# Peptides against a protein of PDB entry 1Y0J: the designs that were tried, part 34

Target 1, 39 residues: chain A of PDB entry 1Y0J
Amino acid sequence: EARECVNCGATATPLWRRDRTGHYLCNACGLYHKMNGQN

## One batch from the design tools (peptide; made by RFdiffusion4, then SolubleMPNN)

Design b2_p18_6_s1 (from b2_p18_6, 10 letters changed)
Fold by OpenDDE base, seed 5:
Structure b2_p18_6_s1 (fold): chain B 39 residues (1-39), chain A 18 residues (1-18)
Amino acid sequence: as target 1 above (39 residues)
Amino acid sequence: VPRNMEAAEEARKLYEEA
């Protein structure tokens, strides 16, 4: 039931992000996704 | 990152099992 980053599986992050389709990403993966356009 | 909810759920399950 715990939230997980759909990219790396992390369950904790300073800031939860969401991609353009609403999927949860940790801060790091969210920034990576934003920079590269996909993950 | 998966672009649909089904793929996202599958990805989450993979990490939960790993």
Scores: peptide ipSAE 0.052, ipTM 0.487, DockQ to the pose 0.064; fails the geometry check
Fold by OpenDDE base, seed 2:
Structure b2_p18_6_s1 (fold): chain B 39 residues (1-39), chain A 18 residues (1-18)
Amino acid sequence: as target 1 above (39 residues)
Amino acid sequence: VPRNMEAAEEARKLYEEA
């Protein structure tokens, strides 16, 4: 199984991020989460 | 983004089914 962003389901991104609990997020969702504190 | 791993998996499954 390929890696997926837990928020939007994207399977490709310029930069994989992880939230504080270790969930993988694409760059866009990771930045949104960081800025807003949640996703 | 769910803080619960199980909830995160459920969310991904819902996305794939859509």
Scores: peptide ipSAE 0.043, ipTM 0.480, DockQ to the pose 0.065; fails the geometry check
Fold by OpenDDE base, seed 3:
Structure b2_p18_6_s1 (fold): chain B 39 residues (1-39), chain A 18 residues (1-18)
Amino acid sequence: as target 1 above (39 residues)
Amino acid sequence: VPRNMEAAEEARKLYEEA
């Protein structure tokens, strides 16, 4: 099985995160969302 | 999180640089 970030398409990350709707984000994209409160 | 193509590329670069 393979997972990918719904924003940038990364398939590997030190920590998988999820947005408020449950979609997977790589660590970097997830942190951006969290810090800015939006995608 | 930015959804346009350029923003996605920038996000990927941020990941690679982090």
Scores: peptide ipSAE 0.047, ipTM 0.544, DockQ to the pose 0.306; fails the geometry check
Fold by OpenDDE base, seed 1:
Structure b2_p18_6_s1 (fold): chain B 39 residues (1-39), chain A 18 residues (1-18)
Amino acid sequence: as target 1 above (39 residues)
Amino acid sequence: VPRNMEAAEEARKLYEEA
């Protein structure tokens, strides 16, 4: 299976990020999470 | 975090433009 953002399901992103527990997030979701502290 | 691709794209634009 292709990697996907655990939040939005996106399978492509300029930069893969991961949350504190190791879940993959697309760049957008990762940044949003980082800036706001939550999904 | 918005849980859909459209919202994610909107977020991406916000961060890229900021």
Scores: peptide ipSAE 0.053, ipTM 0.518, DockQ to the pose 0.335; fails the geometry check

Design b2_p18_6_s2 (from b2_p18_6, 11 letters changed)
Fold by OpenDDE base, seed 1:
Structure b2_p18_6_s2 (fold): chain B 39 residues (1-39), chain A 18 residues (1-18)
Amino acid sequence: as target 1 above (39 residues)
Amino acid sequence: VPRDMAAAEEAQKLYEEA
């Protein structure tokens, strides 16, 4: 099945992450959110 | 981002299997 990062639209990542509402983030965006206290 | 990084790994596994 298809999956996209809700932040940047990437369709591939070494590690899928999710925000607290369950939206999928690529690894990079997930880490961004984590480091900025947004996820 | 899940505090439990294992949860993220599980999500990745599901993605790869789909």
Scores: peptide ipSAE 0.048, ipTM 0.497, DockQ to the pose 0.044
Fold by OpenDDE base, seed 5:
Structure b2_p18_6_s2 (fold): chain B 39 residues (1-39), chain A 18 residues (1-18)
Amino acid sequence: as target 1 above (39 residues)
Amino acid sequence: VPRDMAAAEEAQKLYEEA
């Protein structure tokens, strides 16, 4: 099935991540969120 | 494994299986 990063809409990433509410993020956005506490 | 890293690995597994 298709999956999209809730932040940037990317459908492909080396590693999917999840925020604390369970939303999917691409690796880049997930790391960005982790480091900055924002999108 | 840190919580968020573990979550990432789980999510990637789900992606590959879906």
Scores: peptide ipSAE 0.042, ipTM 0.490, DockQ to the pose 0.042
Fold by OpenDDE base, seed 3:
Structure b2_p18_6_s2 (fold): chain B 39 residues (1-39), chain A 18 residues (1-18)
Amino acid sequence: as target 1 above (39 residues)
Amino acid sequence: VPRDMAAAEEAQKLYEEA
């Protein structure tokens, strides 16, 4: 099964996250979005 | 289940499948 971070394109991460619209984000990008409300 | 915990479970699933 393949997955890709919609922000940075990463295909591997310790923790997959999702943005408010359901797009998948790697942990790093997800945390960034969570803390800043943007990419 | 908390969102982050659900995400962790999905990440683990992907790891195991890879």
Scores: peptide ipSAE 0.039, ipTM 0.475, DockQ to the pose 0.040
Fold by OpenDDE base, seed 4:
Structure b2_p18_6_s2 (fold): chain B 39 residues (1-39), chain A 18 residues (1-18)
Amino acid sequence: as target 1 above (39 residues)
Amino acid sequence: VPRDMAAAEEAQKLYEEA
């Protein structure tokens, strides 16, 4: 498979996350946006 | 990116299997 974080392009992460529309985010980007109130 | 994110258990499973 070739999954990528839609924010940073990373292809590997300890935990894949998803936004409300189903786009994949790496764990770091997902948490960063959540913690800092970013869209 | 929307504030609330959902963990993707299925995606994590696929990651570990790959």
Scores: peptide ipSAE 0.063, ipTM 0.510, DockQ to the pose 0.050; fails the geometry check

Design b2_p18_6_s3 (from b2_p18_6, 11 letters changed)
Fold by OpenDDE base, seed 3:
Structure b2_p18_6_s3 (fold): chain B 39 residues (1-39), chain A 18 residues (1-18)
Amino acid sequence: as target 1 above (39 residues)
Amino acid sequence: VPKNMEAAKKAEELYKKA
């Protein structure tokens, strides 16, 4: 049940985000992904 | 999404700025 960012492995974040395919990303990685289209 | 430490590092920088 423990969630983790698929990019950096973080298990805690101020805001969980999801990529286009539904994978969970921490806020930081999600923002980068959104700006660049990928991690 | 493939793991990318470089991207994660850059993301952290962006997080600090936003």
Scores: peptide ipSAE 0.058, ipTM 0.590, DockQ to the pose 0.657
Fold by OpenDDE base, seed 1:
Structure b2_p18_6_s3 (fold): chain B 39 residues (1-39), chain A 18 residues (1-18)
Amino acid sequence: as target 1 above (39 residues)
Amino acid sequence: VPKNMEAAKKAEELYKKA
């Protein structure tokens, strides 16, 4: 399987991020999560 | 995080410019 953002489903990103529970987020979604504290 | 890609990309841009 290919890695994908658990939020938007993107399979490519400049930087893979992870939420507090270890789920993968693309850079954009990860930054949003970091900024707002939630998906 | 909402599945709205525009919001997500906006967040990314904000961080890039900060």
Scores: peptide ipSAE 0.061, ipTM 0.577, DockQ to the pose 0.299; fails the geometry check
Fold by OpenDDE base, seed 4:
Structure b2_p18_6_s3 (fold): chain B 39 residues (1-39), chain A 18 residues (1-18)
Amino acid sequence: as target 1 above (39 residues)
Amino acid sequence: VPKNMEAAKKAEELYKKA
């Protein structure tokens, strides 16, 4: 039951991020989301 | 955000260079 990126399902990342609603995203998905405003 | 991790990693690279 380890943490997972809600977008890609990754269970490991150099830095866990969170979207505007608090969902966990891996660093890569989080940066993409921040850059484009969506998943 | 693309579900594909490779695409996500590419997006990260673009973000860092922007």
Scores: peptide ipSAE 0.056, ipTM 0.576, DockQ to the pose 0.317; fails the geometry check
Fold by OpenDDE base, seed 2:
Structure b2_p18_6_s3 (fold): chain B 39 residues (1-39), chain A 18 residues (1-18)
Amino acid sequence: as target 1 above (39 residues)
Amino acid sequence: VPKNMEAAKKAEELYKKA
């Protein structure tokens, strides 16, 4: 299987993150989501 | 963040230490 960022579709990242409902985000998308409340 | 792989990769470089 392959994990994907639910926002940008990236399959590789230096650090996987999760949103509040458990969806996987790459590091960049996760940081943006955390700071702005959305992707 | 935009749903663009290239933009995301660029952002990774900027936020890798955050």
Scores: peptide ipSAE 0.063, ipTM 0.601, DockQ to the pose 0.270; fails the geometry check

Design b2_p18_6_s4 (from b2_p18_6, 10 letters changed)
Fold by OpenDDE base, seed 1:
Structure b2_p18_6_s4 (fold): chain B 39 residues (1-39), chain A 18 residues (1-18)
Amino acid sequence: as target 1 above (39 residues)
Amino acid sequence: VPKNMEAAEKAKKLYEEA
């Protein structure tokens, strides 16, 4: 199966990240989530 | 998180390179 960012739907990213509950986020969305505490 | 963040970041880099 194909992985995708739960926020923006991107299927490719330099680095896959995960939120506190384990959902996959692309690098950009993951960084934003980390810095702001929300998507 | 705003949608399309990854795409937005890629676009920014393209502008910088062009």
Scores: peptide ipSAE 0.047, ipTM 0.526, DockQ to the pose 0.168; fails the geometry check
Fold by OpenDDE base, seed 3:
Structure b2_p18_6_s4 (fold): chain B 39 residues (1-39), chain A 18 residues (1-18)
Amino acid sequence: as target 1 above (39 residues)
Amino acid sequence: VPKNMEAAEKAKKLYEEA
């Protein structure tokens, strides 16, 4: 049931982010995705 | 985005220190 980053599987993060399609990403992966446009 | 970024960063640091 616990939320997890769809990219790295992390279950804890300072800030949950979402990609353009609504999938949850941890802060780190979300920022990387945003900066680079891909996982 | 690389999978398990935290582990990747740790690996990089270990490599750089070796």
Scores: peptide ipSAE 0.041, ipTM 0.512, DockQ to the pose 0.157; fails the geometry check
Fold by OpenDDE base, seed 2:
Structure b2_p18_6_s4 (fold): chain B 39 residues (1-39), chain A 18 residues (1-18)
Amino acid sequence: as target 1 above (39 residues)
Amino acid sequence: VPKNMEAAEKAKKLYEEA
């Protein structure tokens, strides 16, 4: 098994983030989500 | 970010390179 970004499916990222419900997001998707409120 | 994989990867590069 490998961790995946729930948005883009990336398995590697400089920094793993989590959304408010605990789902893993890559750095880019997490930042976008934070800035815009959604992926 | 759109969940469309191509769009997501494109956005990923933009944010990680910025």
Scores: peptide ipSAE 0.044, ipTM 0.579, DockQ to the pose 0.331; fails the geometry check
Fold by OpenDDE base, seed 4:
Formats: structure tokens, C-alpha cells, sequence
Structure b2_p18_6_s4 (fold): chain B 39 residues (1-39), chain A 18 residues (1-18)
């Protein structure tokens, strides 16, 4: 089992991020979420 | 957030360019 981005399913990223509820996001999805405030 | 890697990568590029 490997960690996956809860948004896009990516299993590798230079930096794992987390959303407001603690779910793991890849760097790209995490930044998008932070910039736009939504998935 | 778009639920596909292509859209996510586009967002990443925009962030890095800013």
C-alpha cells in the first residue's frame, strides 16, 4: 500500500500536503486547493 | 480541485510562474 493524493490519485510528489480535514494531497493539488479554496 | 493530474500540473506551473 502506498499513500495517494485524495484528489488526483497520484502516489508520488516532491511534497505531501494536507487539506483542512487532514486528507493527503500531492503538492500540485494542495497548492491549487490553497489558491482557490476548493477542489 | 480538478480530479485529474493534468489539471493539477497546470495549477502547479501557474504557481511556480507567479
Amino acid sequence: as target 1 above (39 residues)
Amino acid sequence: VPKNMEAAEKAKKLYEEA
Scores: peptide ipSAE 0.041, ipTM 0.547, DockQ to the pose 0.363; fails the geometry check

Design b2_p18_7_s1 (from b2_p18_7, 8 letters changed)
Fold by OpenDDE base, seed 3:
Structure b2_p18_7_s1 (fold): chain B 39 residues (1-39), chain A 18 residues (1-18)
Amino acid sequence: as target 1 above (39 residues)
Amino acid sequence: EPKYYIPKEELEKYKKLA
């Protein structure tokens, strides 16, 4: 049961992030999400 | 399938910076 970014599907990242509802995002997707809001 | 939509080009930029 490996963690996956709910946006891009990445299974590895320097830093796991989470969206407002608790879904896991890789660092890149999380940063984008933070900068641009929900997409 | 992705929960959110991020343009490929934009995502690539963040992957490089992150």
Scores: peptide ipSAE 0.425, ipTM 0.839, DockQ to the pose 0.674
Fold by OpenDDE base, seed 1:
Structure b2_p18_7_s1 (fold): chain B 39 residues (1-39), chain A 18 residues (1-18)
Amino acid sequence: as target 1 above (39 residues)
Amino acid sequence: EPKYYIPKEELEKYKKLA
């Protein structure tokens, strides 16, 4: 089982992040959500 | 399939910075 960003599908990232409900996001997608909120 | 939608144009900005 490989972790996957729930937004873009990336399977590798410098830093895994999580959204407010616990879903995994890659660093880039996590930063986007941190700056702009969930969309 | 994606849980969320981020326009690719906007996402690329963060990929370049990340």
Scores: peptide ipSAE 0.439, ipTM 0.821, DockQ to the pose 0.694
Fold by OpenDDE base, seed 2:
Structure b2_p18_7_s1 (fold): chain B 39 residues (1-39), chain A 18 residues (1-18)
Amino acid sequence: as target 1 above (39 residues)
Amino acid sequence: EPKYYIPKEELEKYKKLA
């Protein structure tokens, strides 16, 4: 499948994450949201 | 286009994490 981080557009990441409403985030963007919430 | 905006400098800190 072709997956893309909804924040930064990355198409590859060590670990795919998801935001509170299910949008895919790369590991880095997902960790940011986990630690800080929506920005 | 991006749903969110995270400052690049801030994002780089998280790219170093597992």
Scores: peptide ipSAE 0.445, ipTM 0.828, DockQ to the pose 0.748
Fold by OpenDDE base, seed 4:
Structure b2_p18_7_s1 (fold): chain B 39 residues (1-39), chain A 18 residues (1-18)
Amino acid sequence: as target 1 above (39 residues)
Amino acid sequence: EPKYYIPKEELEKYKKLA
């Protein structure tokens, strides 16, 4: 599996996260999503 | 292309919190 952040395309990150619909996000994009998204 | 719009300046802040 070649995991990719659905937002920025990063293929490596200290911690993989997921958005509300289950798509993978790198740590940075995921943190932003968590703090600014609604859910 | 990016799924979400995130200002680069803001994104860099979070990258430092890895």
Scores: peptide ipSAE 0.432, ipTM 0.840, DockQ to the pose 0.612

Design b2_p18_7_s2 (from b2_p18_7, 8 letters changed)
Fold by OpenDDE base, seed 2:
Structure b2_p18_7_s2 (fold): chain B 39 residues (1-39), chain A 18 residues (1-18)
Amino acid sequence: as target 1 above (39 residues)
Amino acid sequence: EPKYYIPEEELEKYRKLA
């Protein structure tokens, strides 16, 4: 079982984040949503 | 396939910050 960013598919990241619905995002994708408040 | 649309140029900027 390997974790993947639900957006970009990355399997490795310096920090796993989660979106507002609980899905895993890599650090980069998560930061984008944090900074822009977008889904 | 991607759950969200993020402009590639923006995404690359965040990868460098990450």
Scores: peptide ipSAE 0.519, ipTM 0.857, DockQ to the pose 0.650; fails the geometry check
Fold by OpenDDE base, seed 1:
Structure b2_p18_7_s2 (fold): chain B 39 residues (1-39), chain A 18 residues (1-18)
Amino acid sequence: as target 1 above (39 residues)
Amino acid sequence: EPKYYIPEEELEKYRKLA
């Protein structure tokens, strides 16, 4: 199975990130998460 | 479906970053 961003569903990204509970986020969603905390 | 709420306008800003 393919990895996908738990927020937007993207399956490809320049850099995979993770949220505080370990779920994968694409770079864009992860950067927003990092800068703003809990969404 | 989305796990988090992120305004589309804000998300687009981050997609444009390197």
Scores: peptide ipSAE 0.517, ipTM 0.853, DockQ to the pose 0.634
Fold by OpenDDE base, seed 4:
Structure b2_p18_7_s2 (fold): chain B 39 residues (1-39), chain A 18 residues (1-18)
Amino acid sequence: as target 1 above (39 residues)
Amino acid sequence: EPKYYIPEEELEKYRKLA
């Protein structure tokens, strides 16, 4: 199995991040959450 | 399908940034 961003479905990213519940996010989606807070 | 609603325009900014 390949890791996948739970938001956009990306399977490749410069840096994997995680949301508040531990789900993987690509760098871009993770940065959005970091900048904007909870969703 | 996406877990969160994030405008593509915003995501593109972050993809270019890092």
Scores: peptide ipSAE 0.523, ipTM 0.859, DockQ to the pose 0.654
Fold by OpenDDE base, seed 5:
Structure b2_p18_7_s2 (fold): chain B 39 residues (1-39), chain A 18 residues (1-18)
Amino acid sequence: as target 1 above (39 residues)
Amino acid sequence: EPKYYIPEEELEKYRKLA
């Protein structure tokens, strides 16, 4: 039951982020959403 | 499988940020 990015499946990241619905994202996936505001 | 579609080339750019 390890934490994983809901998008890419990464289990380790320099910084965990969360999408607007509360799901965990790795730093890279989270930054993409922050910059583009889509999905 | 991915919840969101992100082009791999774009994703790699963010992974390289330090």
Scores: peptide ipSAE 0.520, ipTM 0.854, DockQ to the pose 0.597

Design b2_p18_7_s3 (from b2_p18_7, 7 letters changed)
Fold by OpenDDE base, seed 5:
Structure b2_p18_7_s3 (fold): chain B 39 residues (1-39), chain A 18 residues (1-18)
Amino acid sequence: as target 1 above (39 residues)
Amino acid sequence: EPRYEIPPEVLKEYQELA
């Protein structure tokens, strides 16, 4: 199976990121998460 | 569906930051 962003479900991104607990986030969601610290 | 909804204009902004 393919990796997907745990927030938006995207399966492709220029850069995969990970939240503080190790879940994968696409670049956009990862940056948003880092800047706002929500969820 | 998303854990947290990101406004379209904000989503585009972050996508451009690379």
Scores: peptide ipSAE 0.321, ipTM 0.787, DockQ to the pose 0.526
Fold by OpenDDE base, seed 1:
Structure b2_p18_7_s3 (fold): chain B 39 residues (1-39), chain A 18 residues (1-18)
Amino acid sequence: as target 1 above (39 residues)
Amino acid sequence: EPRYEIPPEVLKEYQELA
């Protein structure tokens, strides 16, 4: 399995997160998404 | 291409913090 952050394309992260629709985000993009609540 | 609009400088900060 080759997982990628659907936002920035990162393939490695300390913690995989998911957006509201279930798409994988790296920790950084996921935190930004969570803090701003957009998309 | 990016699913969300995140300014490069802001994304860098989050990458360093998290």
Scores: peptide ipSAE 0.454, ipTM 0.836, DockQ to the pose 0.596
Fold by OpenDDE base, seed 3:
Structure b2_p18_7_s3 (fold): chain B 39 residues (1-39), chain A 18 residues (1-18)
Amino acid sequence: as target 1 above (39 residues)
Amino acid sequence: EPRYEIPPEVLKEYQELA
């Protein structure tokens, strides 16, 4: 599967993360989401 | 289209920290 960050569209990242609803986020966007919350 | 609106400069910082 060709995964991509649901936020920035990145297709490669050192670590895939997920938001609270299970959508994939790249490491950077995931960390941002985690630190800033919501969505 | 981005689920979260992250300013490019801010995203860059997180990319560096990530």
Scores: peptide ipSAE 0.443, ipTM 0.832, DockQ to the pose 0.640
Fold by OpenDDE base, seed 2:
Structure b2_p18_7_s3 (fold): chain B 39 residues (1-39), chain A 18 residues (1-18)
Amino acid sequence: as target 1 above (39 residues)
Amino acid sequence: EPRYEIPPEVLKEYQELA
């Protein structure tokens, strides 16, 4: 099983994050999501 | 396609910070 960022599709990241619904996000997308708190 | 609408330039900044 290969993990993939639900936003940008990245398959590798320094740190996997998760959005409010539990979807996996790469570190960058996760940080943006966290900072803006939308979607 | 993207779940979130993140401007390319902004995403690059976060990628550099991340």
Scores: peptide ipSAE 0.461, ipTM 0.839, DockQ to the pose 0.613

Design b2_p18_7_s4 (from b2_p18_7, 8 letters changed)
Fold by OpenDDE base, seed 5:
Structure b2_p18_7_s4 (fold): chain B 39 residues (1-39), chain A 18 residues (1-18)
Amino acid sequence: as target 1 above (39 residues)
Amino acid sequence: EPKYEIPPEELEKYKELA
């Protein structure tokens, strides 16, 4: 299987990030989460 | 479906790839 952003489902990104629980996020979703995420 | 609720218009500002 291919890696996917747990939020938007993207399979390609300039930089893979991870949320607080260790799930993979694309760069965009990861940045948004870090800057605005409360969940 | 998305794990986090992110407004599409806001998310677009962070996207680097089409």
Scores: peptide ipSAE 0.370, ipTM 0.811, DockQ to the pose 0.478
Fold by OpenDDE base, seed 1:
Structure b2_p18_7_s4 (fold): chain B 39 residues (1-39), chain A 18 residues (1-18)
Amino acid sequence: as target 1 above (39 residues)
Amino acid sequence: EPKYEIPPEELEKYKELA
């Protein structure tokens, strides 16, 4: 399957994360969102 | 906001905070 980060479009990451609505985020974007609550 | 993969060194700090 070809997954893509909804924030930056990355297709590869050491760890896929999901936001509260179920959208996939790469590790970097997921952590950023968790810390700041925004893109 | 970040469009790049966070370097391992910085990632460790974020993991601690997040």
Scores: peptide ipSAE 0.081, ipTM 0.579, DockQ to the pose 0.141; fails the geometry check
Fold by OpenDDE base, seed 3:
Structure b2_p18_7_s4 (fold): chain B 39 residues (1-39), chain A 18 residues (1-18)
Amino acid sequence: as target 1 above (39 residues)
Amino acid sequence: EPKYEIPPEELEKYKELA
């Protein structure tokens, strides 16, 4: 399965992260989400 | 289409450098 960041659409990242609802985020988007909360 | 609204200029701060 080809994973995509639900925010930026990136298909490759050093580390896949997941938001609180289980959606996949690339490392960058995941970190941003983590640091800034729901947004 | 992005699930979250993240300002591009802010997001780039978290991107891995090429």
Scores: peptide ipSAE 0.343, ipTM 0.790, DockQ to the pose 0.579
Fold by OpenDDE base, seed 2:
Order: C-alpha cells, then structure tokens, then sequence
Structure b2_p18_7_s4 (fold): chain B 39 residues (1-39), chain A 18 residues (1-18)
C-alpha cells in the first residue's frame, strides 16, 4: 500500500501533507492547497 | 483525475527541484 498524493499521484515527496479532510498530498500540492484554501 | 483543480503553471512554483 504505497502512499500517493491524491491530487497529482506523486509517490515521493520531501514532506507529506494532509488536506482538511485527511487526504494525503505531496508537499507541493499541499502548499498550494493551504495558500489558496479551495475545494 | 486530479482531486483539485490546480493550474499547472501555479503548481510549478511550489515543486521542489529534483
């Protein structure tokens, strides 16, 4: 069960993040999500 | 397929260089 970013599908990242509902995001997608706070 | 609609051009600004 390899972890994947729910947005871009990346399987590796410098830092795993999670969105407001607990879905895993890579660092890049997570940062964008946090900065814009949408969806 | 992407869960969120993120502009590719904008997302690039947050991606680390490999």
Amino acid sequence: as target 1 above (39 residues)
Amino acid sequence: EPKYEIPPEELEKYKELA
Scores: peptide ipSAE 0.373, ipTM 0.807, DockQ to the pose 0.513

Design b2_p18_8_s1 (from b2_p18_8, 10 letters changed)
Fold by OpenDDE base, seed 3:
Structure b2_p18_8_s1 (fold): chain B 39 residues (1-39), chain A 18 residues (1-18)
Amino acid sequence: as target 1 above (39 residues)
Amino acid sequence: REEERRRRRERFERWLKE
């Protein structure tokens, strides 16, 4: 099982992030989520 | 492939609700 971003499905990113509940997000999606609080 | 797409969609939907 390869790690994938829960939002976009990317399997590679310069920096893996996690949301408040621990779900993995690529750097881009993680930053977007942080800025907007959702999708 | 369909199962894979379904699983991804379901994970995303759960993520949106949290």
Scores: peptide ipSAE 0.065, ipTM 0.564, DockQ to the pose 0.100
Fold by OpenDDE base, seed 1:
Structure b2_p18_8_s1 (fold): chain B 39 residues (1-39), chain A 18 residues (1-18)
Amino acid sequence: as target 1 above (39 residues)
Amino acid sequence: REEERRRRRERFERWLKE
């Protein structure tokens, strides 16, 4: 399967991010996670 | 399609616990 954001399921993003445990997040969800620590 | 959505939800739920 293609890489996808664990939060929203997006398969494409301007910048892939990873949380402290290494899970992939799209740019938008990664920023949200950084600010809130959770969905 | 429903299986795909379920798998995504389950992955997200595991992510929330870590």
Scores: peptide ipSAE 0.070, ipTM 0.576, DockQ to the pose 0.095
Fold by OpenDDE base, seed 2:
Formats: structure tokens, sequence, C-alpha cells
Structure b2_p18_8_s1 (fold): chain B 39 residues (1-39), chain A 18 residues (1-18)
């Protein structure tokens, strides 16, 4: 596979996160989104 | 490379609107 974070384009992360519609975020971007409601 | 960055930005912006 060639998974990448929809925000930063990272292809590797300690933990992949997903939103409810299936978009992938790296851990860092996912945490940022969680804290701010968006990105 | 610029096209790739543009595509990522556009994808992210669409995601934000969902």
Amino acid sequence: as target 1 above (39 residues)
Amino acid sequence: REEERRRRRERFERWLKE
C-alpha cells in the first residue's frame, strides 16, 4: 500500500488515525485536528 | 512536486468541508 496523511503527506507514523469518512492522518496531524476541531 | 503539494492541499480542503 501507499498510505499517506491527507494533511502533511507523511507515509510513516507511530499511529495511523482515521476520521469517520475514512481519511487517514498521521498521529501528529490527527492529534492537532482533535485539539482544534479541524486542521 | 508542486502538483503533488497542490493535490494534497486540495484533498485536505475537501476533507475539511465534509
Scores: peptide ipSAE 0.070, ipTM 0.594, DockQ to the pose 0.103
Fold by OpenDDE base, seed 5:
Structure b2_p18_8_s1 (fold): chain B 39 residues (1-39), chain A 18 residues (1-18)
Amino acid sequence: as target 1 above (39 residues)
Amino acid sequence: REEERRRRRERFERWLKE
């Protein structure tokens, strides 16, 4: 099945991000949570 | 659909608490 952002559920993004344990985030959510100290 | 949203939320919550 299609990969999805663990936060918003998006299945498409110009840049997939991953946290240190490998969870996938879309670019937008990755940046948002990084800004808030979660990524 | 509701199950999918639930699973997503649970994964996210685990990620936040990690």
Scores: peptide ipSAE 0.067, ipTM 0.588, DockQ to the pose 0.106

